# Peptides against a protein of PDB entry 1LOE: the designs that were tried, part 1

Scores and structures below are computed, not measured.

Target 1, 181 residues: chain A of PDB entry 1LOE
Amino acid sequence: TETTSFSITKFGPDQQNLIFQGDGYTTKERLTLTKAVRNTVGRALYSSPIHIWDSKTGNVANFVTSFTFVIDAPNSYNVADGFTFFIAPVDTKPQTGGGYLGVFNSKDYDKTSQTVAVEFDTFYNTAWDPSNGDRHIGIDVNSIKSINTKSWKLQNGKEANVVIAFNAATNVLTVSLTYPN
Target 2, 181 residues: chain A of PDB entry 1LOE as posed
Amino acid sequence: TETTSFSITKFGPDQQNLIFQGDGYTTKERLTLTKAVRNTVGRALYSSPIHIWDSKTGNVANFVTSFTFVIDAPNSYNVADGFTFFIAPVDTKPQTGGGYLGVFNSKDYDKTSQTVAVEFDTFYNTAWDPSNGDRHIGIDVNSIKSINTKSWALQNGKEANVVIAFNAATNVLTVSLTYPN
Below, numbering starts at 1 at the first letter of every chain, in headers, positions and changes, except where a header shows other numbers.
Peptide ipSAE was made for these designs. It is ipSAE averaged over its two directions, with the distance scale d0 held at 1.0 Angstrom where the peptide's residues are scored. Compare it between designs on one protein only; published cut-offs may not apply.
The geometry check fails a fold that doesn't show the stated peptide or that is severely misdrawn somewhere.

## One batch from the design tools (peptide; aimed at target 1 G138 V175)

Design b1_p8_1 (made by RFdiffusion4)
Pose (drawn by RFdiffusion4):
Structure b1_p8_1 (pose): chain A 181 residues (1-181), chain P 8 residues (1-8)
Amino acid sequence: as target 2 above (181 residues)
Amino acid sequence: TYTLSATL
């Protein structure tokens, strides 16, 4: 049995238990992944590796993460590219920016990726996004093309509360995001 | 509230 847990309710200026990659930094008690600036990537990882499954027993971990996040765009129309919560190898480094969200390099399945991410995607990329063109939440496994999506209406500058849970008994990954009111 | 799920 192994458990890993943590909580950070207010981020401080020297959050030593996070690894920052790209433009990720903490400011005014928030984790800032990108400022409202063109063509940039920011990532932050919890510093401890987490044992998510075991080859000897074949057991896989149950887990829950929750966080509040804000997307603040200049207006409701010109908004790119989005945000991800991701599970990747211990040595993960930033991948392709733009619509690939710092996490993937292809629309095709890439076995060497070894990452699953939940995306909160605010820009329609004709090549791989749901053709309806809506902003959406997606589950990505080794590809930027989501295996499943749900349209989501972004509320600019507002706090969204999200819970992602994995139940090892069913292998169900559930994602909930709620806007207050 | 928006919800999404998948069996992996």

Design b1_p8_1_s1 (made by RFdiffusion4, then SolubleMPNN; from b1_p8_1 with Y2V A6V)
Fold by OpenDDE base, seed 1:
Structure b1_p8_1_s1 (fold): chain B 181 residues (1-181), chain A 8 residues (1-8)
Amino acid sequence: as target 1 above (181 residues)
Amino acid sequence: TVTLSVTL
């Protein structure tokens, strides 16, 4: 077996192991996806391709990723749209912004997307989001319409710790979010 | 902690 790993504690101005897309950049040692500007999309990709699925053998890799994020919205009662951790083809480019979070283009299942995302969704889009209107964590497979969601209470301006783990033996993807105190 | 799991 093979293992690929990386860790970025502080994001530098010339972070060579990341590919920045759209408005994504680093500032003050943080990866910043967007500024407080409407209708913007920022993305950052790990620069090296990761072997996750082998079409010949059918083997799928286990993976674990962890990160800390902050959403700092000027208005705590109006926060849009959130962000994702995503896995996409190596030639991936920014997709539709807004509620599509820059990673999808449709609520309809599109196998050609080949994109799996964990969304941290702060804005209720009536067309596809859970009807309760809650901010939520979602797991998205080839669609912005999550295959599963769970309500999440945003703490504006606070650091959240996230762990995302995939067990290839069980095909279970697990997302954990904690606001440490 | 909020935890979400799904089988893909």
Scores: peptide ipSAE 0.750, ipTM 0.980, DockQ to the pose 0.914
OpenDDE base, seeds 2, 3, 4, 5: peptide ipSAE 0.745, 0.736, 0.748, 0.749; ipTM 0.980, 0.979, 0.980, 0.980

Design b1_p8_1_s2 (made by RFdiffusion4, then SolubleMPNN; from b1_p8_1, 3 letters changed)
Fold by OpenDDE base, seed 2:
Structure b1_p8_1_s2 (fold): chain B 181 residues (1-181), chain A 8 residues (1-8)
Amino acid sequence: as target 1 above (181 residues)
Amino acid sequence: TVNLSVTL
């Protein structure tokens, strides 16, 4: 059984195991996806391909990832869209459409995108987001329109701890977000 | 804590 693991506690300016796309960069030892301006997209990919799905055997790998993030979004209107943790094919490229979190380009289901994302969404897009308008966590499979969502009360400027786990035996993806402080 | 799960 193949296992891939990595840990980045301090993001350096020349992080060798990350590929930066768009406006993604590091500052103060943290990964920063975008600058605080309009119409910006940034991403960071783990530099080594991960064998998570075998097309021949159909086997899917278990995985678990954890990270800490901070979002500054004091209101619901003059803010960015949020961010995702995502898994996509090796040739994945940033997507620039507003509200698509740099990962998707349609609310229509497209199995050819082969992309799964966990979104931390801070902007209400009427075309696809939950109608209550809440900031939310979502699980996105081949579409920006989440297959499942849950309201998330953002603590502005505070560190959130996230754990995302996938159990291949049950096909269950689990997300937990906690504000420890 | 916010928890969310889905079967893919």
Scores: peptide ipSAE 0.732, ipTM 0.979, DockQ to the pose 0.913
OpenDDE base, seeds 1, 3, 4, 5: peptide ipSAE 0.729, 0.723, 0.730, 0.726; ipTM 0.979, 0.978, 0.979, 0.979

Design b1_p8_1_s3 (made by RFdiffusion4, then SolubleMPNN; from b1_p8_1 with Y2V T3N)
Fold by OpenDDE base, seed 2:
Structure b1_p8_1_s3 (fold): chain B 181 residues (1-181), chain A 8 residues (1-8)
Amino acid sequence: as target 1 above (181 residues)
Amino acid sequence: TVNLSATL
């Protein structure tokens, strides 16, 4: 069974196993996706392609990923959109449309995008986000319009621990977000 | 803790 694994505890200025796109960069040993300005998109891709779905055999891999993040979003209006953990084809490019988290470009389902994302969304986009206006986590399949969402009480400036797991046998993606303190 | 799941 093919297995790929990696761990990055400190993000260095020359992180060879990451491909940076847009404004993505490292600072103070952390991955920073954007600058604190309008209309900025940054991404970081794991540099090695990962076999998750084999179109020939139909086999799908299990996966689990964990990470820690900090978001500074003291209000709901003068803030960025949030970020995603995403899986996309190897030729994926950053998307610049506002609210699309650098990953998508439409609220319409587009199977050709072949993109799955877990969003940590801090900005309410009336066109596709849950109508309650809550900050939320979402699971996005080929669209910025999440197939499922859950309200998320942001602890501003605090570290959140995330675990994302995919079970190929059940085809279920699970997300867990915890503030340990 | 916030938990979320979906079938892909």
Scores: peptide ipSAE 0.791, ipTM 0.984, DockQ to the pose 0.910
OpenDDE base, seeds 1, 3, 4, 5: peptide ipSAE 0.786, 0.782, 0.778, 0.783; ipTM 0.983, 0.983, 0.983, 0.983

Design b1_p8_1_s4 (made by RFdiffusion4, then SolubleMPNN; from b1_p8_1 with A6V)
Fold by OpenDDE base, seed 2:
Structure b1_p8_1_s4 (fold): chain B 181 residues (1-181), chain A 8 residues (1-8)
Amino acid sequence: as target 1 above (181 residues)
Amino acid sequence: TYTLSVTL
């Protein structure tokens, strides 16, 4: 059994354990995925590959990740799409299609994508998002169309604490979001 | 607190 762990409290301008893709960058010790403009995608990857799935044995690692984020989205129309925490193959590349959160490129299930994402979705895309139009947390497996969602009321500009845990014994992925204040 | 779970 092997374990990989890392912690980044303050994101520096030369964060060597992250690979920045697209417009991702750091400012004021925070990771910023994009600037507040149209048609921009940014991502940051942990620089070291993580052995999370053993293709020979089929064993999958447990994992837990936590992070804090802030979203400024005062309305539902003139805002970006949101963001994801995602796990993808090492050669993963940013995806530029609108609404796909930089991770996916289709609402059709594609097992070859090998991508799992937790989305914090702030923009209603009629073609795949829950019909109620709510901002939502979603779990995405090989598709931008979430396999499960939960309505989420964004507290604009406030810090949200997220915990994402995967239990390999049960194959259950759990997402928790809390506004501490 | 918002919680969401799924079996993969």
Scores: peptide ipSAE 0.778, ipTM 0.983, DockQ to the pose 0.921
OpenDDE base, seeds 1, 3, 4, 5: peptide ipSAE 0.774, 0.771, 0.769, 0.773; ipTM 0.982, 0.982, 0.982, 0.982

Design b1_p8_2 (made by RFdiffusion4)
Pose (drawn by RFdiffusion4):
Structure b1_p8_2 (pose): chain A 181 residues (1-181), chain P 8 residues (1-8)
Amino acid sequence: as target 2 above (181 residues)
Amino acid sequence: TYTLSQTL
């Protein structure tokens, strides 16, 4: 049995238990992944590796994460590229920016990726996004093309509360994001 | 509230 848990309700200026990659930094008690600036990537990882499954027993971890995030765009129309919560190898480095969300390099399945991410995607990329063109939540496994999506209407500058849970008994990954009111 | 799920 192995458990890993943490909570950070207010980020401080020297959050030593996070690894920052790209433009990720903490400011005014928030984790800032990108400022409202063009062509940039920011990532932050929790510093401890987490044991998510075991080859000797074949057991896989149950887990829950929750967080509140804000997307603040200049207006409701010109908004790119989005935000991900991701599970990746211990040595993960930033991948392709733009519509690939710092996490993937291809539309096609890439076995060497070894990452699953939940995306909160605010920019329709004709090549791989749901053709309806809506902003959406997606589950991505080793590809930027989501295996599953759900349209989501972005509320600019507002706090969204999200819970992602994995039940090892069913292998169900559930994602909930709620806007207050 | 927006929800999404997938069996992996």

Design b1_p8_2_s1 (made by RFdiffusion4, then SolubleMPNN; from b1_p8_2 with Y2V Q6H)
Fold by OpenDDE base, seed 2:
Structure b1_p8_2_s1 (fold): chain B 181 residues (1-181), chain A 8 residues (1-8)
Amino acid sequence: as target 1 above (181 residues)
Amino acid sequence: TVTLSHTL
């Protein structure tokens, strides 16, 4: 069994195990995806390819990831779209369409994208987001239109702890978000 | 805690 693991507690200015795309950068030892301006997208990829799916055998790896994030979004209108944790092919490139979180480019299901994302969505896009307009967590498979969502009450400016786990035996992806303070 | 699960 192959196992890959990594941990980044402090994001440095020359983080060797990350590939920055778009406007992604580090500041104050934290990863910052975008600047607080319109029409910007940033991403950071783990630099080593992860063998998560074997096309020959069909085997899929279990995985668990955890991270802490802070979002400043004091209102629902003059804010950015949010962010994702995502898994995509090694040649993945940032997507610039508004509301697509830098990862997708359509609400239509596209199996060729081979992209799975967990979104932390802070902006209501009428065309694909849950009709209640709530900020939400979503699981996105090959589309910005989530296959499942759950309302998430943002604590503005507070640290949220996230755990994302995938059980290959059941094919269940589980997302947990907690504000510890 | 907010938890969301789905079968892929």
Scores: peptide ipSAE 0.788, ipTM 0.983, DockQ to the pose 0.901
OpenDDE base, seeds 1, 3, 4, 5: peptide ipSAE 0.787, 0.775, 0.784, 0.787; ipTM 0.983, 0.982, 0.983, 0.983

Design b1_p8_2_s2 (made by RFdiffusion4, then SolubleMPNN; from b1_p8_2, 3 letters changed; failed a check: a repeat of another design)
Amino acid sequence: TVNLSVTL

Design b1_p8_2_s3 (made by RFdiffusion4, then SolubleMPNN; from b1_p8_2 with Y2V)
Fold by OpenDDE base, seed 2:
Structure b1_p8_2_s3 (fold): chain B 181 residues (1-181), chain A 8 residues (1-8)
Amino acid sequence: as target 1 above (181 residues)
Amino acid sequence: TVTLSQTL
């Protein structure tokens, strides 16, 4: 069985196994997606294509990813939209629409996008986000409108540990977020 | 810990 793995503990300025898009860059050995300004989008892609779904055989790979992130969002209004971990076709390009987290461009389901994302959403977009207005984790399939969400209490400026696992046998994607400190 | 699961 084919297996691909990688680990990046310290993000360097010339990280060879990442493709930076938009305003994505590294600083202080961390990946920074955007500058703290309006209308900015940044992404980083793993540079090697990953064989997750085989269209001929229908086989789907298991995967597990983990990462640590910090978000500074002291309020709910003067903040950015959040970020995603996403899987998309190799020719994926950043999307610039506000609230779409640089990944999607519509709340309408579009199977041709072939994009799955786990969002960590810090801004309430009335048109598609859960009506309670909570910051939330979401699972997005071919749309910015999550197929499932769960409220998430952001600990501002603190490191969150995330694990995202996909079980191909059950077709279940599981996201866990923990603040260890 | 916050956990979210979904069948795709």
Scores: peptide ipSAE 0.812, ipTM 0.985, DockQ to the pose 0.903
OpenDDE base, seeds 1, 3, 4, 5: peptide ipSAE 0.809, 0.803, 0.804, 0.808; ipTM 0.985, 0.984, 0.984, 0.984

Design b1_p8_2_s4 (made by RFdiffusion4, then SolubleMPNN; from b1_p8_2, 3 letters changed)
Fold by OpenDDE base, seed 2:
Structure b1_p8_2_s4 (fold): chain B 181 residues (1-181), chain A 8 residues (1-8)
Amino acid sequence: as target 1 above (181 residues)
Amino acid sequence: TVNLSHTL
């Protein structure tokens, strides 16, 4: 069975195994997707294509990813949209529409996008986000409108540990977010 | 801990 793995504990200024898109960059050994300005999008892709879905056999790979992130969003209105962990075709390009987290471009389901994302959403977009207005984590399949969400109480400026796992046998994607402190 | 799961 083919297996691909990688680990980046400190993001360097010349990270060879990442492709930076838009405003994505590294600073202080951390990956920073955007600067604290309006209308900015940044992404970082793992540089090697990963064989997740076999079109011939239909087989899908299991995967597990973990990461730690910090978000500074002291309020719900004067803040950015959040970020995603996403899987997309190799020719994926950043999307610039506001609220689409740099990954999607429509709330309508579009199977041709072939994109799955886990969103950590810090801004309430009335058109597609849960009506309670809570910050939330979401699972997005070919649309910014999540197929499932759960409210998430952001601990501002604190490190959150995330684990995202996909079980190919059950077709279940699982997300866990923990503040260890 | 916040957990979220869904069948794709």
Scores: peptide ipSAE 0.771, ipTM 0.982, DockQ to the pose 0.913
OpenDDE base, seeds 1, 3, 4, 5: peptide ipSAE 0.765, 0.760, 0.760, 0.764; ipTM 0.981, 0.981, 0.981, 0.981

Design b1_p8_3 (made by RFdiffusion4; failed a check: a repeat of another design)
Pose (drawn by RFdiffusion4):
Structure b1_p8_3 (pose): chain A 181 residues (1-181), chain P 8 residues (1-8)
Amino acid sequence: as target 2 above (181 residues)
Amino acid sequence: TYTLSATL
């Protein structure tokens, strides 16, 4: 049995239990992944590796994460590229920016990726996004093309509360995001 | 509230 847990309700200026990659930094008690600036990537990882499954027993971890996040765009129309919560190898480094969300390099399945991410995607990329063109939540496994999506209406500058849970008994990954009111 | 799920 192995458990890993943590909570950070207010981020401080020297959050030593996070690894920052790209432009990720903490400011005014928030984790800032990108400022409202063009062509940039920011990532932050919890510093401890987490044991998510075991080859000897074949057991897989149950887990829950929750966070509140804000997307603040210049207006409701010109908004790119989005945000992800991701599970990747211990040595993960930033991948392709733009519509690939710092996490993937291809629309095709890439076994060497070994990452699954939940995306909160705010820009329609004709090549791989749901053709309806809506902003959406997606579950990505080793590809930027989501295996499953749900349209989501972005509320600019507002706090969204998200819970992602994995039940090892069913292998169900559930994602909930709620806007207050 | 928006919800999404998948069996992996």

Design b1_p8_3_s1 (made by RFdiffusion4, then SolubleMPNN; from b1_p8_3 with A6H)
Fold by OpenDDE base, seed 5:
Structure b1_p8_3_s1 (fold): chain B 181 residues (1-181), chain A 8 residues (1-8)
Amino acid sequence: as target 1 above (181 residues)
Amino acid sequence: TYTLSHTL
């Protein structure tokens, strides 16, 4: 069985194994998707194509990814939309911003999107988000409207550790988020 | 720790 892996501890100013899209860039050894300003979308893709889903056979690979993120909003009571970890076709380009998080264009299921995302959603969009209005973790399949969500309390400015694992035998995607400090 | 799982 083939295995592909990579690790980035410090993000350099000329990170060769990333493709930056929109406002995404590196600063102070961190990958920065957006600054604290309105109407910006930033993305970063791993530069090498990864064979996760074989469209011919239907086979899907197991995978696990881990990362640490910080959301640092100037005002904890008025936070923007959040971000995703996503898997999409190799020619993927930035999609609709705002509540669509730059990765989707519709709340309706669109199989042509071929995109799976884990969202860390910090803004309540009435049209598709859970009615309780909580900030949440979501699993998104070909739609910004999550197939499942979990309420999540943002600790503004604090580091969160995330693990995302997919088991191909069971088709179960699992997300774990911890604030260690 | 927050945990979320779903079958795709």
Scores: peptide ipSAE 0.798, ipTM 0.984, DockQ to the pose 0.895
OpenDDE base, seeds 1, 2, 3, 4: peptide ipSAE 0.796, 0.797, 0.785, 0.792; ipTM 0.984, 0.984, 0.984, 0.984

Design b1_p8_3_s2 (made by RFdiffusion4, then SolubleMPNN; from b1_p8_3 with T3N A6V)
Fold by OpenDDE base, seed 2:
Structure b1_p8_3_s2 (fold): chain B 181 residues (1-181), chain A 8 residues (1-8)
Amino acid sequence: as target 1 above (181 residues)
Amino acid sequence: TYNLSVTL
């Protein structure tokens, strides 16, 4: 078996193990995906390809990732769409469609996208988001329309701790979000 | 704590 691991506690101005796409950048040792303006998308990719799925054997790797984030979204209308943690093919490119979180481009399921994302969605898009209009955590497989969601009360400006784990034996992806403070 | 899971 092969294992890849990395840890970034402070994001530097020249973070060599990240590929920045779009408006993604670092400031004050934090990764910042976008500026607080309309029509902007930013992403950061781990620079080394990771062998998650073997097409020949069908084997899938376990993985665990954790991160801390802060979102400033004091209301539900004058705010950005949120962000995702995602896994996608190495040639993945930013997507600019509004509401698609820079990752997807359709609510229709597209297996060729080969993209899995965990979304932290702060903007209600009527066409695909849960009808209750709540901010939510979602698991997205090849579509911006989540296969599962959970209502989430954003603590504005507070640090949230996230753990995302995939168990290859059970094919279960788990997401946990906590506000420690 | 918020928990969410899915079988892929």
Scores: peptide ipSAE 0.764, ipTM 0.982, DockQ to the pose 0.899
OpenDDE base, seeds 1, 3, 4, 5: peptide ipSAE 0.758, 0.756, 0.751, 0.750; ipTM 0.982, 0.981, 0.981, 0.981

Design b1_p8_3_s3 (made by RFdiffusion4, then SolubleMPNN; from b1_p8_3 with Y2V)
Fold by OpenDDE base, seed 2:
Structure b1_p8_3_s3 (fold): chain B 181 residues (1-181), chain A 8 residues (1-8)
Amino acid sequence: as target 1 above (181 residues)
Amino acid sequence: TVTLSATL
């Protein structure tokens, strides 16, 4: 069975196994997607292709990823959109539309995008986000409009631990977010 | 802990 794994404990200035797109960079051993200014997008891709779905055999891989993040978003209006963990084709490019988290470009389902994302969304976009206006976690399949969401109580400036797991046998993607303290 | 799942 083919298996790919990687671990990055400290993000260095010359991280060989990442491809930086847009404004993504590293600072103080952390991955930083954008600077605290408007209309910026940054991404970091794992540099090696991951074989998740084989179109010839139909085989789908299980995967588990975990990471820790910090978001500074003390209010709901003068803040950025959030970020995603995403899986996309190898030629994926950053998207610049506001609210699309650098990954999508439409709320309409587009199977040709072949993109799955888990969003940690800190800005309420009336056109597609849950109407309660809560910060939320979402699972996005070929659209910024999530197929499922859950309200998330952001602890501003605190480290959140995330686990994202995909079970190929059930086709279920599961997201877990915990603030340890 | 917040947990969310979906079938893809």
Scores: peptide ipSAE 0.795, ipTM 0.984, DockQ to the pose 0.912
OpenDDE base, seeds 1, 3, 4, 5: peptide ipSAE 0.790, 0.784, 0.785, 0.790; ipTM 0.983, 0.983, 0.983, 0.983

Design b1_p8_3_s4 (made by RFdiffusion4, then SolubleMPNN; from b1_p8_3 with Y2V A6V)
Fold by OpenDDE base, seed 1:
Structure b1_p8_3_s4 (fold): chain B 181 residues (1-181), chain A 8 residues (1-8)
Amino acid sequence: as target 1 above (181 residues)
Amino acid sequence: TVTLSVTL
């Protein structure tokens, strides 16, 4: 077996192991996806391709990723749209912004997307989001319409710790979010 | 902690 790993504690101005897309950049040692500007999309990709699925053998890799994020919205009662951790083809480019979070283009299942995302969704889009209107964590497979969601209470301006783990033996993807105190 | 799991 093979293992690929990386860790970025502080994001530098010339972070060579990341590919920045759209408005994504680093500032003050943080990866910043967007500024407080409407209708913007920022993305950052790990620069090296990761072997996750082998079409010949059918083997799928286990993976674990962890990160800390902050959403700092000027208005705590109006926060849009959130962000994702995503896995996409190596030639991936920014997709539709807004509620599509820059990673999808449709609520309809599109196998050609080949994109799996964990969304941290702060804005209720009536067309596809859970009807309760809650901010939520979602797991998205080839669609912005999550295959599963769970309500999440945003703490504006606070650091959240996230762990995302995939067990290839069980095909279970697990997302954990904690606001440490 | 909020935890979400799904089988893909």
Scores: peptide ipSAE 0.750, ipTM 0.980, DockQ to the pose 0.902
OpenDDE base, seeds 2, 3, 4, 5: peptide ipSAE 0.745, 0.736, 0.748, 0.749; ipTM 0.980, 0.979, 0.980, 0.980

Design b1_p8_4 (made by RFdiffusion4; failed a check: a repeat of another design)
Pose (drawn by RFdiffusion4):
Structure b1_p8_4 (pose): chain A 181 residues (1-181), chain P 8 residues (1-8)
Amino acid sequence: as target 2 above (181 residues)
Amino acid sequence: TYTLSATL
């Protein structure tokens, strides 16, 4: 049995248990992944590796993560590219920016990727996004093309509370995001 | 509230 847990309710200026990659930094008690600036990537990882499954027994971990996040755009129309919570190898480094969200390099399945991410995507990329053109939540496994999506209406500047849970008994990954009110 | 799920 192995458990890993943590909570950070207010981020401080020297959050030593996070690894920052790209433009990720903490400011005014928030984790800032990108400032409202063009063509940038920011990532932050929890510093401890987490044991998510075991080859000897074949057991896989149950887990839950929750966080509140804000997307603040200049207006409701010109908004790119989005935000991800991701599970990747211990040595993960930033991948392609733009619509690939710093996490993937292709629309095709890439076995060497070894990452699954939940995306909160705010920009329709004709090549791989749901053709309806809506902003959406997606589950991505080794590709920027989501295996599953759900349209989501972004509330600019507002706090969204999200819970992602994995049940090892069913292999169900559930994602919930709620806007207050 | 928006919800999404997948069996992996």

Design b1_p8_4_s1 (made by RFdiffusion4, then SolubleMPNN; from b1_p8_4 with Y2V A6V; failed a check: a repeat of another design)
Amino acid sequence: TVTLSVTL

Design b1_p8_4_s2 (made by RFdiffusion4, then SolubleMPNN; from b1_p8_4 with Y2V A6H)
Fold by OpenDDE base, seed 2:
Structure b1_p8_4_s2 (fold): chain B 181 residues (1-181), chain A 8 residues (1-8)
Amino acid sequence: as target 1 above (181 residues)
Amino acid sequence: TVTLSHTL
């Protein structure tokens, strides 16, 4: 069994195990995806390819990831779209369409994208987001239109702890978000 | 805690 693991507690200015795309950068030892301006997208990829799916055998790896994030979004209108944790092919490139979180480019299901994302969505896009307009967590498979969502009450400016786990035996992806303070 | 699960 192959196992890959990594941990980044402090994001440095020359983080060797990350590939920055778009406007992604580090500041104050934290990863910052975008600047607080319109029409910007940033991403950071783990630099080593992860063998998560074997096309020959069909085997899929279990995985668990955890991270802490802070979002400043004091209102629902003059804010950015949010962010994702995502898994995509090694040649993945940032997507610039508004509301697509830098990862997708359509609400239509596209199996060729081979992209799975967990979104932390802070902006209501009428065309694909849950009709209640709530900020939400979503699981996105090959589309910005989530296959499942759950309302998430943002604590503005507070640290949220996230755990994302995938059980290959059941094919269940589980997302947990907690504000510890 | 907010938890969301789905079968892929």
Scores: peptide ipSAE 0.788, ipTM 0.983, DockQ to the pose 0.900
OpenDDE base, seeds 1, 3, 4, 5: peptide ipSAE 0.787, 0.775, 0.784, 0.787; ipTM 0.983, 0.982, 0.983, 0.983

